# Designs tried in a protein design run: peptides against a protein of PDB entry 3VA4. Part 85

Target 1, 107 residues: chain A of PDB entry 3VA4
Amino acid sequence: EPIGQLRLFSGTHGPERDFPLYLGKNVVGRSPDCSVALPFPSISKQHAVIEISAWNKAPILQDCGSLNGTQIVKPPRVLPPGVSHRLRDQELILFADFPCQYHRLDV

## One batch from the design tools (peptide; made by RFdiffusion4, then SolubleMPNN)

Design b2_p20_3_s4 (from b2_p20_3, 12 letters changed)
Fold by OpenDDE base, seed 3:
Structure b2_p20_3_s4 (fold): chain B 107 residues (1-107), chain A 20 residues (1-20)
Amino acid sequence: as target 1 above (107 residues)
Amino acid sequence: SAAELQAQLEQQRQEVLAKL
């Protein structure tokens, strides 16, 4: 059962999509093998990772040295590659130019 | 360029904020 969710907002690419997040490493990337597969050319094959170590701990987001970067929307921040960022519930994230939102699920 | 990319991403940020 998923502990979190990553929502990809609707846009020119299509409708909104929700991706379940589980304990461990959830890779975000263009590769179809990624937990969060974003099949868009501006997304790196392995773009970022969301690691959830426990259900009661904030997930950690790291950019994996992506070409087009990872940003937090509010407050604005570009994430340096490999630097851990603790995700808050309902955090808004840009993977390249794709807006997403992390949501903690009550399980 | 890096500057152009940053500008595009900032635009995306603004669009997201507008939805809140």
Scores: peptide ipSAE 0.054, ipTM 0.626, DockQ to the pose 0.049
Fold by OpenDDE base, seed 1:
Structure b2_p20_3_s4 (fold): chain B 107 residues (1-107), chain A 20 residues (1-20)
Amino acid sequence: as target 1 above (107 residues)
Amino acid sequence: SAAELQAQLEQQRQEVLAKL
């Protein structure tokens, strides 16, 4: 069962979409093989990774050297490639110009 | 460049915050 959820907000690309997040690595990227597949040109094939460990279940977000970047919205933080960022519940994230929100599930 | 990317991302951040 999923430990978390990543919501892609609605926009010009289409309606809102929710992606389940599991223990281990959840890759965010344009490739359809990604756990969080964002099939948009401005998203890198492997854009970022959300890793959730079993012992604390708090996700760690890392940008994978994406072309158009990853940032936390509030407080603002542009993530350098490979630098770990611990996600808080309800964290707002930009992958390139696509706004998303992390939600922790109670399981 | 990195500076251009940061500026673009900051603009996007402002637009997102305005929606919330």
Scores: peptide ipSAE 0.058, ipTM 0.618, DockQ to the pose 0.055
Fold by OpenDDE base, seed 5:
Structure b2_p20_3_s4 (fold): chain B 107 residues (1-107), chain A 20 residues (1-20)
Amino acid sequence: as target 1 above (107 residues)
Amino acid sequence: SAAELQAQLEQQRQEVLAKL
């Protein structure tokens, strides 16, 4: 059962998409093997990771040394590779230039 | 460089904020 959700907003790439997030490591990347597969050229094969250790703990986001970066929108912050960022509910994230939003599910 | 990447990402952030 999913504990969280990552929403990819609509854009020139196509319509909005929702990805379920589970306990453990949820890899974000262009590779089809990723938990959150974003099949776009500007996304690295393994771009970032969202790790959820427990249902009652905030997820941890880390950039994996991506080519085009990962950043938090508000307040603005570019995430250095491997540095842990604790996600807040409704957090707005850019993977390269793709806007996403994290949402905690009520389980 | 890191500085160049940060500048590009700032531009992208502004573009996203404009449509939210």
Scores: peptide ipSAE 0.060, ipTM 0.626, DockQ to the pose 0.058
Fold by OpenDDE base, seed 4:
Structure b2_p20_3_s4 (fold): chain B 107 residues (1-107), chain A 20 residues (1-20)
Amino acid sequence: as target 1 above (107 residues)
Amino acid sequence: SAAELQAQLEQQRQEVLAKL
């Protein structure tokens, strides 16, 4: 069962989409093999990773050396590659120019 | 360039904040 969710907001690319997040590594990227597949040219094949620990369920976001970057919206923070960022519930994230939101599921 | 990328990212950030 999913313990988190990543929402891709609607935009010129299409409607809103929700991606389930599970324990372990959830890769965000353009590759269809990614847990969070964002099939857009500005997204790297393996753009970022959201890793969720079984101990506290708090996700850790890391950029994987993406071409067009990963950043937290509020408070603003551009994530250097490989630097861990602990996600808070309702965290707003930009993968390249695509706004997303992390949601912790109460299960 | 890196500078152009950062500018674009900042613009996108502002657009997101504006609609929240």
Scores: peptide ipSAE 0.053, ipTM 0.612, DockQ to the pose 0.053

Design b2_p20_4_s1 (from b2_p20_4, 10 letters changed)
Fold by OpenDDE base, seed 4:
Structure b2_p20_4_s1 (fold): chain B 107 residues (1-107), chain A 20 residues (1-20)
Amino acid sequence: as target 1 above (107 residues)
Amino acid sequence: SAEEARRQALIERALAIAAA
């Protein structure tokens, strides 16, 4: 079952969407093969990865060298490629120009 | 720059949505 959730806020692309996050690597990207598939041109085929470990359910976010970047909203920080960022519950993230929010599930 | 402005606008939007 899902350990977390990534919410894509509503926008010009359409309504809000929720993506389940599981143990292991959850790839965020434009490619339909991604766990979090964001089929938008500004998103790289493999944009970022959210990894959740069994021993620590707090996800680690890494940008995968995306064209338009990945950034944390508060406090503001653009993630350099490959640099790990530990996600906090309710963390606000921008994948390119798409605002999202991570939510930890109580399971 | 324009890019910085767009980024800031997105940040503000995200914060507003989260606060609602």
Scores: peptide ipSAE 0.362, ipTM 0.841, DockQ to the pose 0.723
Fold by OpenDDE base, seed 3:
Structure b2_p20_4_s1 (fold): chain B 107 residues (1-107), chain A 20 residues (1-20)
Amino acid sequence: as target 1 above (107 residues)
Amino acid sequence: SAEEARRQALIERALAIAAA
């Protein structure tokens, strides 16, 4: 069962979409085989990764050297490629220009 | 810059959605 969720907020691309996150590596990217597939030109094929090691531990977000970057919204900050960022529950993230929110599922 | 303004708008939108 999923351990977390990444919500892509609604926008010009369409309605909001929810992506389940599982134990292990959840790749965010434009490629259709990504766990979080964001089929938009501004998203890199392999954009970022959310790694969840356990249900009771904060996930780790890493940018994979994406073209248009991965940013935390509050406080605003661009994540350096390959540097681990521990996600807080309800964390707001920009993958390129797409606002998303991570939340831990109550399991 | 235009890029900075766009980024700020995205941040503000995300915050507004999350607060609603």
Scores: peptide ipSAE 0.369, ipTM 0.845, DockQ to the pose 0.655
Fold by OpenDDE base, seed 5:
Structure b2_p20_4_s1 (fold): chain B 107 residues (1-107), chain A 20 residues (1-20)
Amino acid sequence: as target 1 above (107 residues)
Amino acid sequence: SAEEARRQALIERALAIAAA
């Protein structure tokens, strides 16, 4: 069962998309093999990873050395590659130029 | 810079969407 969800906001690319997040590593990237597949040129094949170790622990977001970066919106901060960021519920994230939002699911 | 302006615009958009 999914423990969290990543929402890609609507934009010129199309409507809003929701991606379930599971226990373990959820890779965000352009590759179709990614858990969160964002098929856009500005997204790296393996862009970032959201790791969920337990249902009652905050997920960890790490940029994987992406070309166009991963940024937290509030407060604004570019994530250096490999540096762990604990995701807060309702966290707003930019993967390259795509705004997304993480939220935990009631499990 | 133009890059900073683009990022700021994306931030403002994300905040506006989330607040609605």
Scores: peptide ipSAE 0.369, ipTM 0.845, DockQ to the pose 0.712
Fold by OpenDDE base, seed 1:
Structure b2_p20_4_s1 (fold): chain B 107 residues (1-107), chain A 20 residues (1-20)
Amino acid sequence: as target 1 above (107 residues)
Amino acid sequence: SAEEARRQALIERALAIAAA
């Protein structure tokens, strides 16, 4: 069962899309086999990872050394590669220039 | 709608940050 959701906002690429997030590692990247597949040139093949543990269900976001970075929107900051950021519900994230929003699901 | 307006505002702010 999904524990969270990552919403990719609509844009020039197309309509918004929702990606379920599960316990363990949810890889965000351009590669089609990623949990959160963002098939766009500015996204690295393995761009970032959202890891959710069973004990608290709070996601940890890490950039995986992406070319164009991962950024938290509020407050704005670029995440250094490999540094853990605990996601808050409703948090806005930029993967490269693609705005997304994390939502915790009630399960 | 108000909800759509709020979403668009968030996107615009996010995009502004991305462009900076």
Scores: peptide ipSAE 0.245, ipTM 0.780, DockQ to the pose 0.089

Design b2_p20_4_s2 (from b2_p20_4, 10 letters changed)
Fold by OpenDDE base, seed 5:
Structure b2_p20_4_s2 (fold): chain B 107 residues (1-107), chain A 20 residues (1-20)
Amino acid sequence: as target 1 above (107 residues)
Amino acid sequence: SEEAKRIAERQQRALALAAA
């Protein structure tokens, strides 16, 4: 079962989408084989990674050297490539200009 | 939520302006 969820908010690109997150590395990117596939030109083929090492540990977000960056909303911060960020429940994230939200599932 | 979306978009614009 999924341990977390990444929500892509609705926008000009289309409706809201929810992506399940599992143990291990969940790659966020434009490539269709990514765990979180965001098929948009401004998203890098392999943009970022959300790694979940255990069900009782906070996921780690890292930008993979994306062209248009990964940002945290609160507090506002651009994530340099390879810098580990511990995700909090309900964390708001920007992949390029696409707003997303991480949600921890109680399972 | 729609509120979260609005906040995220507002912050994105702010960060973009700060980085320019």
Scores: peptide ipSAE 0.142, ipTM 0.709, DockQ to the pose 0.097
Fold by OpenDDE base, seed 4:
Structure b2_p20_4_s2 (fold): chain B 107 residues (1-107), chain A 20 residues (1-20)
Amino acid sequence: as target 1 above (107 residues)
Amino acid sequence: SEEAKRIAERQQRALALAAA
């Protein structure tokens, strides 16, 4: 069952979408086989990864050397490739110019 | 929420400007 959720906000690309996040690696990218598939040209094929470990519910976000970057909104910062960022519940994330929000599920 | 989206968009613009 999903441990968390990544919400892609609505925009010019279309309506809001919710992606379940599971234990292990949840790849964010343009490739259709990604756990979080964002089929947009500004998203890298493998853009970032959200990894959730069994020993805690807090996911680790890493940019995978994406072309257009991964950013945290509060406080604002660009994530250098491969640098681990622990996601907080309700955290706002930018993959390229696409705003998303992480939500920890009560399971 | 749409409010959160607007916040994210504002921050994206700020980051883009700072990184330019």
Scores: peptide ipSAE 0.137, ipTM 0.708, DockQ to the pose 0.097
Fold by OpenDDE base, seed 2:
Structure b2_p20_4_s2 (fold): chain B 107 residues (1-107), chain A 20 residues (1-20)
Amino acid sequence: as target 1 above (107 residues)
Amino acid sequence: SEEAKRIAERQQRALALAAA
């Protein structure tokens, strides 16, 4: 069962999409085999990773050396590649120019 | 650079405002 959710907001690219997040590594990227597949040219094949070690621990977000970067909105911060960022519930994230939001599920 | 960082931060705030 999913422990979290990544919401891709609607935009010119299309409608809103929700991606389930599970224990372990949830790769965000353009590659179709990614857990969170974002099939857009500005997204790197393997753009970032959201790692969930346990249901009661905050997920860790890392940029994987993406071309167009990963950013946290509040407070604003560009994530250096490979640096761990603990996600807060409802945190807003930019993968390249695509706004997303992490949501912790009640399980 | 600091300039690049400022630009990125401004861009992300704008995008977040549009999406939320």
Scores: peptide ipSAE 0.094, ipTM 0.656, DockQ to the pose 0.331
Fold by OpenDDE base, seed 3:
Order: structure tokens, then sequence, then C-alpha cells
Structure b2_p20_4_s2 (fold): chain B 107 residues (1-107), chain A 20 residues (1-20)
């Protein structure tokens, strides 16, 4: 069962979408085989990765050298490629210009 | 949810301006 969730907020692209996150690596990208498939031109084929090592540990977000970057909203920060960022529950993330939110699920 | 979205959009613009 999913341990976390990544919510893509509604926008010009369409309605809100929720993506389940599982143990291991959850790849965020434009490629359809990504765990979090964001089929938008501004998203890199393999844009970022959210790695969850255990249900009781905060996930690690890394940008994979994406073209348009990965940013944390509060506090505002551009994530350097390959640098580990520990996600907080309810954290707001920008993949390129797409606002998302990480949510820890109670399991 | 909508509030969070608006915050994200505002911060996105701020980041873009700061990075430029």
Amino acid sequence: as target 1 above (107 residues)
Amino acid sequence: SEEAKRIAERQQRALALAAA
C-alpha cells in the first residue's frame, strides 16, 4: 500500500491528480513509466526522484538534473541537482512550474 | 488546497525573479 502521496494541484493542465508513493524510488517525470508521470513538455523525462526508505522516515527528494528545475516553496529554495532534500509532511514543491504537495499517509 | 496553490504560484514568481 502507498506510504505517501504527491498531489498535483489543478491548473491549466487540468484537474487535481493524486499519485501514490511507495517504498523505494518514485521517479517524477514526463515519461509515462514514471511513478509520478507528469506528461508536460516542461517536465524532464526523468525530472526528480522521491525515495522512501521506510514508513517512519521522511522521504528524500532529489532533482535529477532537470531542465527547468525543482524548487521548494516554503522556504523558497532551488534544489541543486543530486542534492538530497528531506521532505516534510505537507511540503509544497515545484517541478518546473507545476505546484505539488507531498502528504504523508497514515498506515 | 486552493490557498496552497496560490502560495505556490506566488513563491514560484518570487523564485523566478530572484534567479533572473
Scores: peptide ipSAE 0.135, ipTM 0.703, DockQ to the pose 0.125

Design b2_p20_4_s3 (from b2_p20_4, 16 letters changed)
Fold by OpenDDE base, seed 3:
Structure b2_p20_4_s3 (fold): chain B 107 residues (1-107), chain A 20 residues (1-20)
Amino acid sequence: as target 1 above (107 residues)
Amino acid sequence: MEEEERRRRLIEEALRIAAE
């Protein structure tokens, strides 16, 4: 069962999409085989990873050396490649220019 | 309606940051 969810907000790309997040590594990227597949040119094939080690632990977000970066919205922070960022519930994330939100599921 | 407004605000904030 999913432990978290990543919401891609609606935009010029289309409607909102919700991606379930599971234990382990959830890769965010343009490649269709990514857990969070964002099929947009500005997204790197392997853009970032959200790793969830346990349902009761904050997920870890890492940028994978993406071309257009990964940013936390509040407080504003550009994530250096490979540096772990502990996600808070309701965290707002920018993958390139795509606004997303992580939320923890009640499981 | 409130949910939609909230989403809008979040999007706008994120987009603002992206533009900086």
Scores: peptide ipSAE 0.166, ipTM 0.719, DockQ to the pose 0.115
Fold by OpenDDE base, seed 4:
Structure b2_p20_4_s3 (fold): chain B 107 residues (1-107), chain A 20 residues (1-20)
Amino acid sequence: as target 1 above (107 residues)
Amino acid sequence: MEEEERRRRLIEEALRIAAE
């Protein structure tokens, strides 16, 4: 069962989409085999990773050296590649210029 | 309706940050 959810807000690309997040590595990227597949040119094939462990269900977000970056909105922060960022519930994330929101599911 | 407005505000802020 999913431990969390990543919401891609609606935009010029189309309607809102919700992606389930599971234990382990949830890769965010343009490649269709990514857990969070964002099929947009500005998204790197493997853009970022959201890792959720069994012992700590708070996700760790890392940028994977993406071209257009990964940012936290509040407070504003560009994530250096490979540096772990612990996601808070309801945290807003920009993958390139695509606004997303992490939601912790009650499981 | 309220949730939609909240979403709008969040998106606008996110886009603002991205543009800075």
Scores: peptide ipSAE 0.180, ipTM 0.736, DockQ to the pose 0.088
Fold by OpenDDE base, seed 5:
Structure b2_p20_4_s3 (fold): chain B 107 residues (1-107), chain A 20 residues (1-20)
Amino acid sequence: as target 1 above (107 residues)
Amino acid sequence: MEEEERRRRLIEEALRIAAE
């Protein structure tokens, strides 16, 4: 069962998409092998990772040295590559130019 | 400054969409 969800907001790229997040590493990237596959040119093949170690612990977001960066919206800041950021429920994230939102699921 | 302006617009758009 998924423990979290990453929502990609609708935009010029197309409609909203929801990606389930599971225990372990959920890779965000352009590669079709990624758990969260964002098939857009501005997204790196291995862009970022959301790691969930337990259902009762905050997920950890890390940028993987992406070309166009990973940013937190509130407060606005760019995440340095490899630095752990604990995700809050309803956290707003920019992967390159793509706005997303993390949601903790009730399990 | 152009990059900062673009980032600002993206953030504002994200907040708008999230509030819907």
Scores: peptide ipSAE 0.174, ipTM 0.722, DockQ to the pose 0.762
Fold by OpenDDE base, seed 1:
Structure b2_p20_4_s3 (fold): chain B 107 residues (1-107), chain A 20 residues (1-20)
Amino acid sequence: as target 1 above (107 residues)
Amino acid sequence: MEEEERRRRLIEEALRIAAE
């Protein structure tokens, strides 16, 4: 069962979408085989990764050297490629110009 | 409309940081 959720907010691209996050690596990217598939030109094929361990269940977000970057919104921060960022519940994230929100599921 | 405004602010904030 999913341990977290990544919500893509609605926009000109379409309606809101929720992506389940599981233990291990959840790849965010434009490629259709990504766990979080964001089929938009500004998203890199493999844009970022959200890794969730069984020990703390708090996701680690890493940018994978994306073209248009990964940012934390509050407080604002551009994530350097490969640098681990521990996600907090309700964390607001931008993959390129697509705002998302991480939600920890109570399981 | 409120959601759209919030979304816009989030994007603007991120773009501001990226431009620094």
Scores: peptide ipSAE 0.167, ipTM 0.712, DockQ to the pose 0.127

Design b2_p20_4_s4 (from b2_p20_4, 8 letters changed)
Fold by OpenDDE base, seed 3:
Structure b2_p20_4_s4 (fold): chain B 107 residues (1-107), chain A 20 residues (1-20)
Amino acid sequence: as target 1 above (107 residues)
Amino acid sequence: AEEEARRQARIERALALAAA
């Protein structure tokens, strides 16, 4: 079962979409085989990764050297490629210019 | 409501883009 969720907010691209996150590596990218598939030109094929090591541990977000970057909204911060960022519940993230939100599931 | 949450997110996105 999913341990977390990444929500892509609705926008010009379409309606809101929720992606389940599982233990291990959840790749965010334009490629259709990504755990979080964001089929948009500005998203790199393999844009970032959200790694969840345990149900009771904060996930680690890492940009994979994406073209248009990965940013945390509050406080605003561009994530350097390969640098680990611990995700807080309800954290708002920009993959390129697509706003998303991480949500920890209580399972 | 989720709609309000999305609205807030859009605002914060704008702020993030401005700060980038």
Scores: peptide ipSAE 0.206, ipTM 0.745, DockQ to the pose 0.063
Fold by OpenDDE base, seed 5:
Structure b2_p20_4_s4 (fold): chain B 107 residues (1-107), chain A 20 residues (1-20)
Amino acid sequence: as target 1 above (107 residues)
Amino acid sequence: AEEEARRQARIERALALAAA
């Protein structure tokens, strides 16, 4: 069962997409075998990782040394590669220039 | 500058969607 969800907002790429997030590592990247597969040129093959260690703990987001970066929208902040960022519910994230939102599921 | 404006517009749209 998913513990969280990552929403990719609608845009030029198409409609909104929702990706389930599970316990463990959820890789965000352009590679089709990523948990959160974002098949766009500006996304690195392995761009970032959302690690969920428990249902009652905030997930940890880390940029994986991506080319175009990972940013928190509000307050605005660029995430240094490999540095852990605790995700808040409803947090807005930019992978490259693709806006997404993390949602904690009530399980 | 134009690319940044487009990026900001996407962010603002996301914020609006998130606030709905």
Scores: peptide ipSAE 0.218, ipTM 0.742, DockQ to the pose 0.423
Fold by OpenDDE base, seed 1:
Structure b2_p20_4_s4 (fold): chain B 107 residues (1-107), chain A 20 residues (1-20)
Amino acid sequence: as target 1 above (107 residues)
Amino acid sequence: AEEEARRQARIERALALAAA
């Protein structure tokens, strides 16, 4: 059962999309094998990872050395590769230039 | 509500990109 959700807001790419997030590693990337598959050229094949552990439902976001970066919106900052960021509910994230929002599901 | 969130996100995205 999904523990969280990552929403890709609508844009020039098309309508919004919701991706379920599960226990363990949820890879964000252009590769179709990714849990959160963002098939856009500016997204790295393996762009970032959202890891959710059994002991902590708050996901940990890490950039995987992506070409165009991963950014937190509030407060604005670029995540250095491999640095852990604990996601808060409703947090806004930029993968490259694609705005997304994390949402914790009630489970 | 959803549209408002997207609008706000676009604004904040612009700020984030400028700061990067």
Scores: peptide ipSAE 0.237, ipTM 0.758, DockQ to the pose 0.066
Fold by OpenDDE base, seed 4:
Structure b2_p20_4_s4 (fold): chain B 107 residues (1-107), chain A 20 residues (1-20)
Amino acid sequence: as target 1 above (107 residues)
Amino acid sequence: AEEEARRQARIERALALAAA
C-alpha cells in the first residue's frame, strides 16, 4: 500500500496527476521508469528522490543534482543536491517549475 | 469554479514565492 502521495497540480502541461509513494526510494524524474514520472523537458531524467522508511514514515526529499532544481515553497528554499529535507504533510514542492504537493496517507 | 480559482491562485503564489 502507498504510504504517501505526490500530487502534480494541473497546468499548461495538462491535468492534475497523483503518484503513489511507497516504502523505499521513489525517484522523481523525466524517465518513464521513475516512480514519479514527470515527462517534461525541464525535469532531469533522475531529478530527485523521495525516500520513505518503515521506521520513519516521514519522507526524505533529496535533489539528485537536477539541472533546474528542487525547491520547497514554504518557507522558500532551494535544496542543494543530496541534502535531506524531511517532507511535512501538505508540503508544496517545485520540481523545476512544476508545482507539486506531498500528502501523507493514513494507512 | 470559485474553489478552483482559489486553488490556482494558491499555486501561482507558491511559484512566485519559490522563484523569489
Scores: peptide ipSAE 0.209, ipTM 0.730, DockQ to the pose 0.090

Design b2_p20_5_s1 (from b2_p20_5, 11 letters changed)
Fold by OpenDDE base, seed 1:
Structure b2_p20_5_s1 (fold): chain B 107 residues (1-107), chain A 20 residues (1-20)
Amino acid sequence: as target 1 above (107 residues)
Amino acid sequence: SLEPLSEEEVEELLRLAEAA
């Protein structure tokens, strides 16, 4: 059962996509094996990770040393590689130039 | 080098999220 959802907004790349997030590590990246597969050239093969624990279910986002970075939108902040960021519900995230939104599911 | 978002870019993204 998914604990959260990551929405990729529609854009020139195509329509909106929703990705379920589960307990454990949810890898964001260009590789098709990623939990959140963003098959775009500007996305690193393993771009970032969203880790959710069973204890509090609050996701922790880390950039994995991506080429084009990971940013929090409000307030704007570039995430240094490997630095943990606790995601808030409805938080807006940029993976490279792709805007996404995290949504916490009621479970 | 990755540049941080400007205030205008933030507002645009917020509008995008609201419209979705």
Scores: peptide ipSAE 0.450, ipTM 0.880, DockQ to the pose 0.872
Fold by OpenDDE base, seed 4:
Parts: sequence; structure tokens; C-alpha cells
Structure b2_p20_5_s1 (fold): chain B 107 residues (1-107), chain A 20 residues (1-20)
Amino acid sequence: as target 1 above (107 residues)
Amino acid sequence: SLEPLSEEEVEELLRLAEAA
């Protein structure tokens, strides 16, 4: 069962989409085999990773050296590649120019 | 390279989240 959810907000690309997040590594990227598949040209094939450990359900986000970056919205900052960021519930994230929101599920 | 979001952009994204 999913531990969290990543919501891609609606936009010119299409409607809102929700992606379940599970224990382990959830890869965000343009490649269709990614857990969070964002099939857009500005997204790298393997753009970022959201890892959720069994120890606690708070995910760690890392940019994977993406071309167009990963940003935290509040407070705003670009994530350097490979630097761990602990996601907070309801946190807003930009993968390239695509706004998303992480939601912790009550499981 | 990327430039960080402006305050205006942050506010816009927060409004987007609130509306969803």
C-alpha cells in the first residue's frame, strides 16, 4: 500500500495526476518505467528520486543531476544534485517547470 | 543553471495548492 502521494497539478500539459509513493526508491522522470512518470521534454529521463525508508515515513528527495533542476518552493531553493532534502507533508516541489505537492498518507 | 523562485512565483504556487 502507498505511504505517500505526489500530486502533479493541472496545467497546459493536462489534468491533475496523483502518483502513489511506496517504501524504497520512487524515481521521478520522463522515462515511462519511472514510478512517477512525467512524460514531458523538460523532465530528465531520471530526474529525481523520492526515497521512503521503513524507519520513518518521511521521504527524502534528491535531484539526480537533472538538466532543468528540482526546486523547493517554500522556502524557495534549487536542490543541488544528490543533496538530500527531507520532505514535509504538503510540501510543494518543482520538477523543471512542473509544480507538484507531496502528501503523506494516513496508513 | 537555475535561478531560485521569486516571491511572486512562490505566492502563485501557494495559491495553486490552496485552490486544488
Scores: peptide ipSAE 0.461, ipTM 0.884, DockQ to the pose 0.864
Fold by OpenDDE base, seed 5:
Structure b2_p20_5_s1 (fold): chain B 107 residues (1-107), chain A 20 residues (1-20)
Amino acid sequence: as target 1 above (107 residues)
Amino acid sequence: SLEPLSEEEVEELLRLAEAA
C-alpha cells in the first residue's frame, strides 16, 4: 500500500496528476522509469528523490543535482543538492517550475 | 543559480493549493 501521495497541480502541461509514494526510494524525474515520472523537458532524468524509511517517519526529500532545481515553497528555500529535507504533511514543492504537494495517507 | 521565490509567488502557489 502507498504511504503517501504526491500531487502535481494542473497547469499549461495538462490536468492534475496523483502519484503514490511507497516505502523506499521514490525517484522524481523525466525518465519513464521513475516512480514519479514527470515527462517534461525542464525536469532532469533523475531530478530528486523522496525516501520513506518507515510508515511513521517523515519522508526525506533530496535534490539529485538537477539542472533546474528543487524548491520548498513555505518558507521559500532552494534545496542544495544532496541535502536532506524532512517533508511536512501538505508540503508544497517546486520541481523546476512544476508545483506539487505531498500529503500523508492514513493507512 | 536558482533564485528564491518572491512573497507574491509564494502567495500565488498557496492560493493554487487551496483552490485544488
Scores: peptide ipSAE 0.453, ipTM 0.881, DockQ to the pose 0.908
Fold by OpenDDE base, seed 2:
Structure b2_p20_5_s1 (fold): chain B 107 residues (1-107), chain A 20 residues (1-20)
Amino acid sequence: as target 1 above (107 residues)
Amino acid sequence: SLEPLSEEEVEELLRLAEAA
């Protein structure tokens, strides 16, 4: 059962996609084996990680030293590699140039 | 891009989220 969801907004790449997030590490990246697979050339093979340690705790987002970066949208901030960012419900995230939104699911 | 978003870009993304 997923604990959260990451939404990739629609764009030139295609329609909106929703990715379930589970307890543990949810890797965001271009590689097809990633939990959140974003098969786009500007996304690093292992771009970032969203770690959920418990159902009642906010996920932790870390950039994995990606080429084109990970940003929080509001307020705007580029995440330094390996630095933990606690995700808020409804938080907007840019992986490279792809806007996404995290939201918590009821469990 | 590693350049921080401008205020205008932030507003555009917020509108995108609102429309979803």
Scores: peptide ipSAE 0.446, ipTM 0.880, DockQ to the pose 0.795

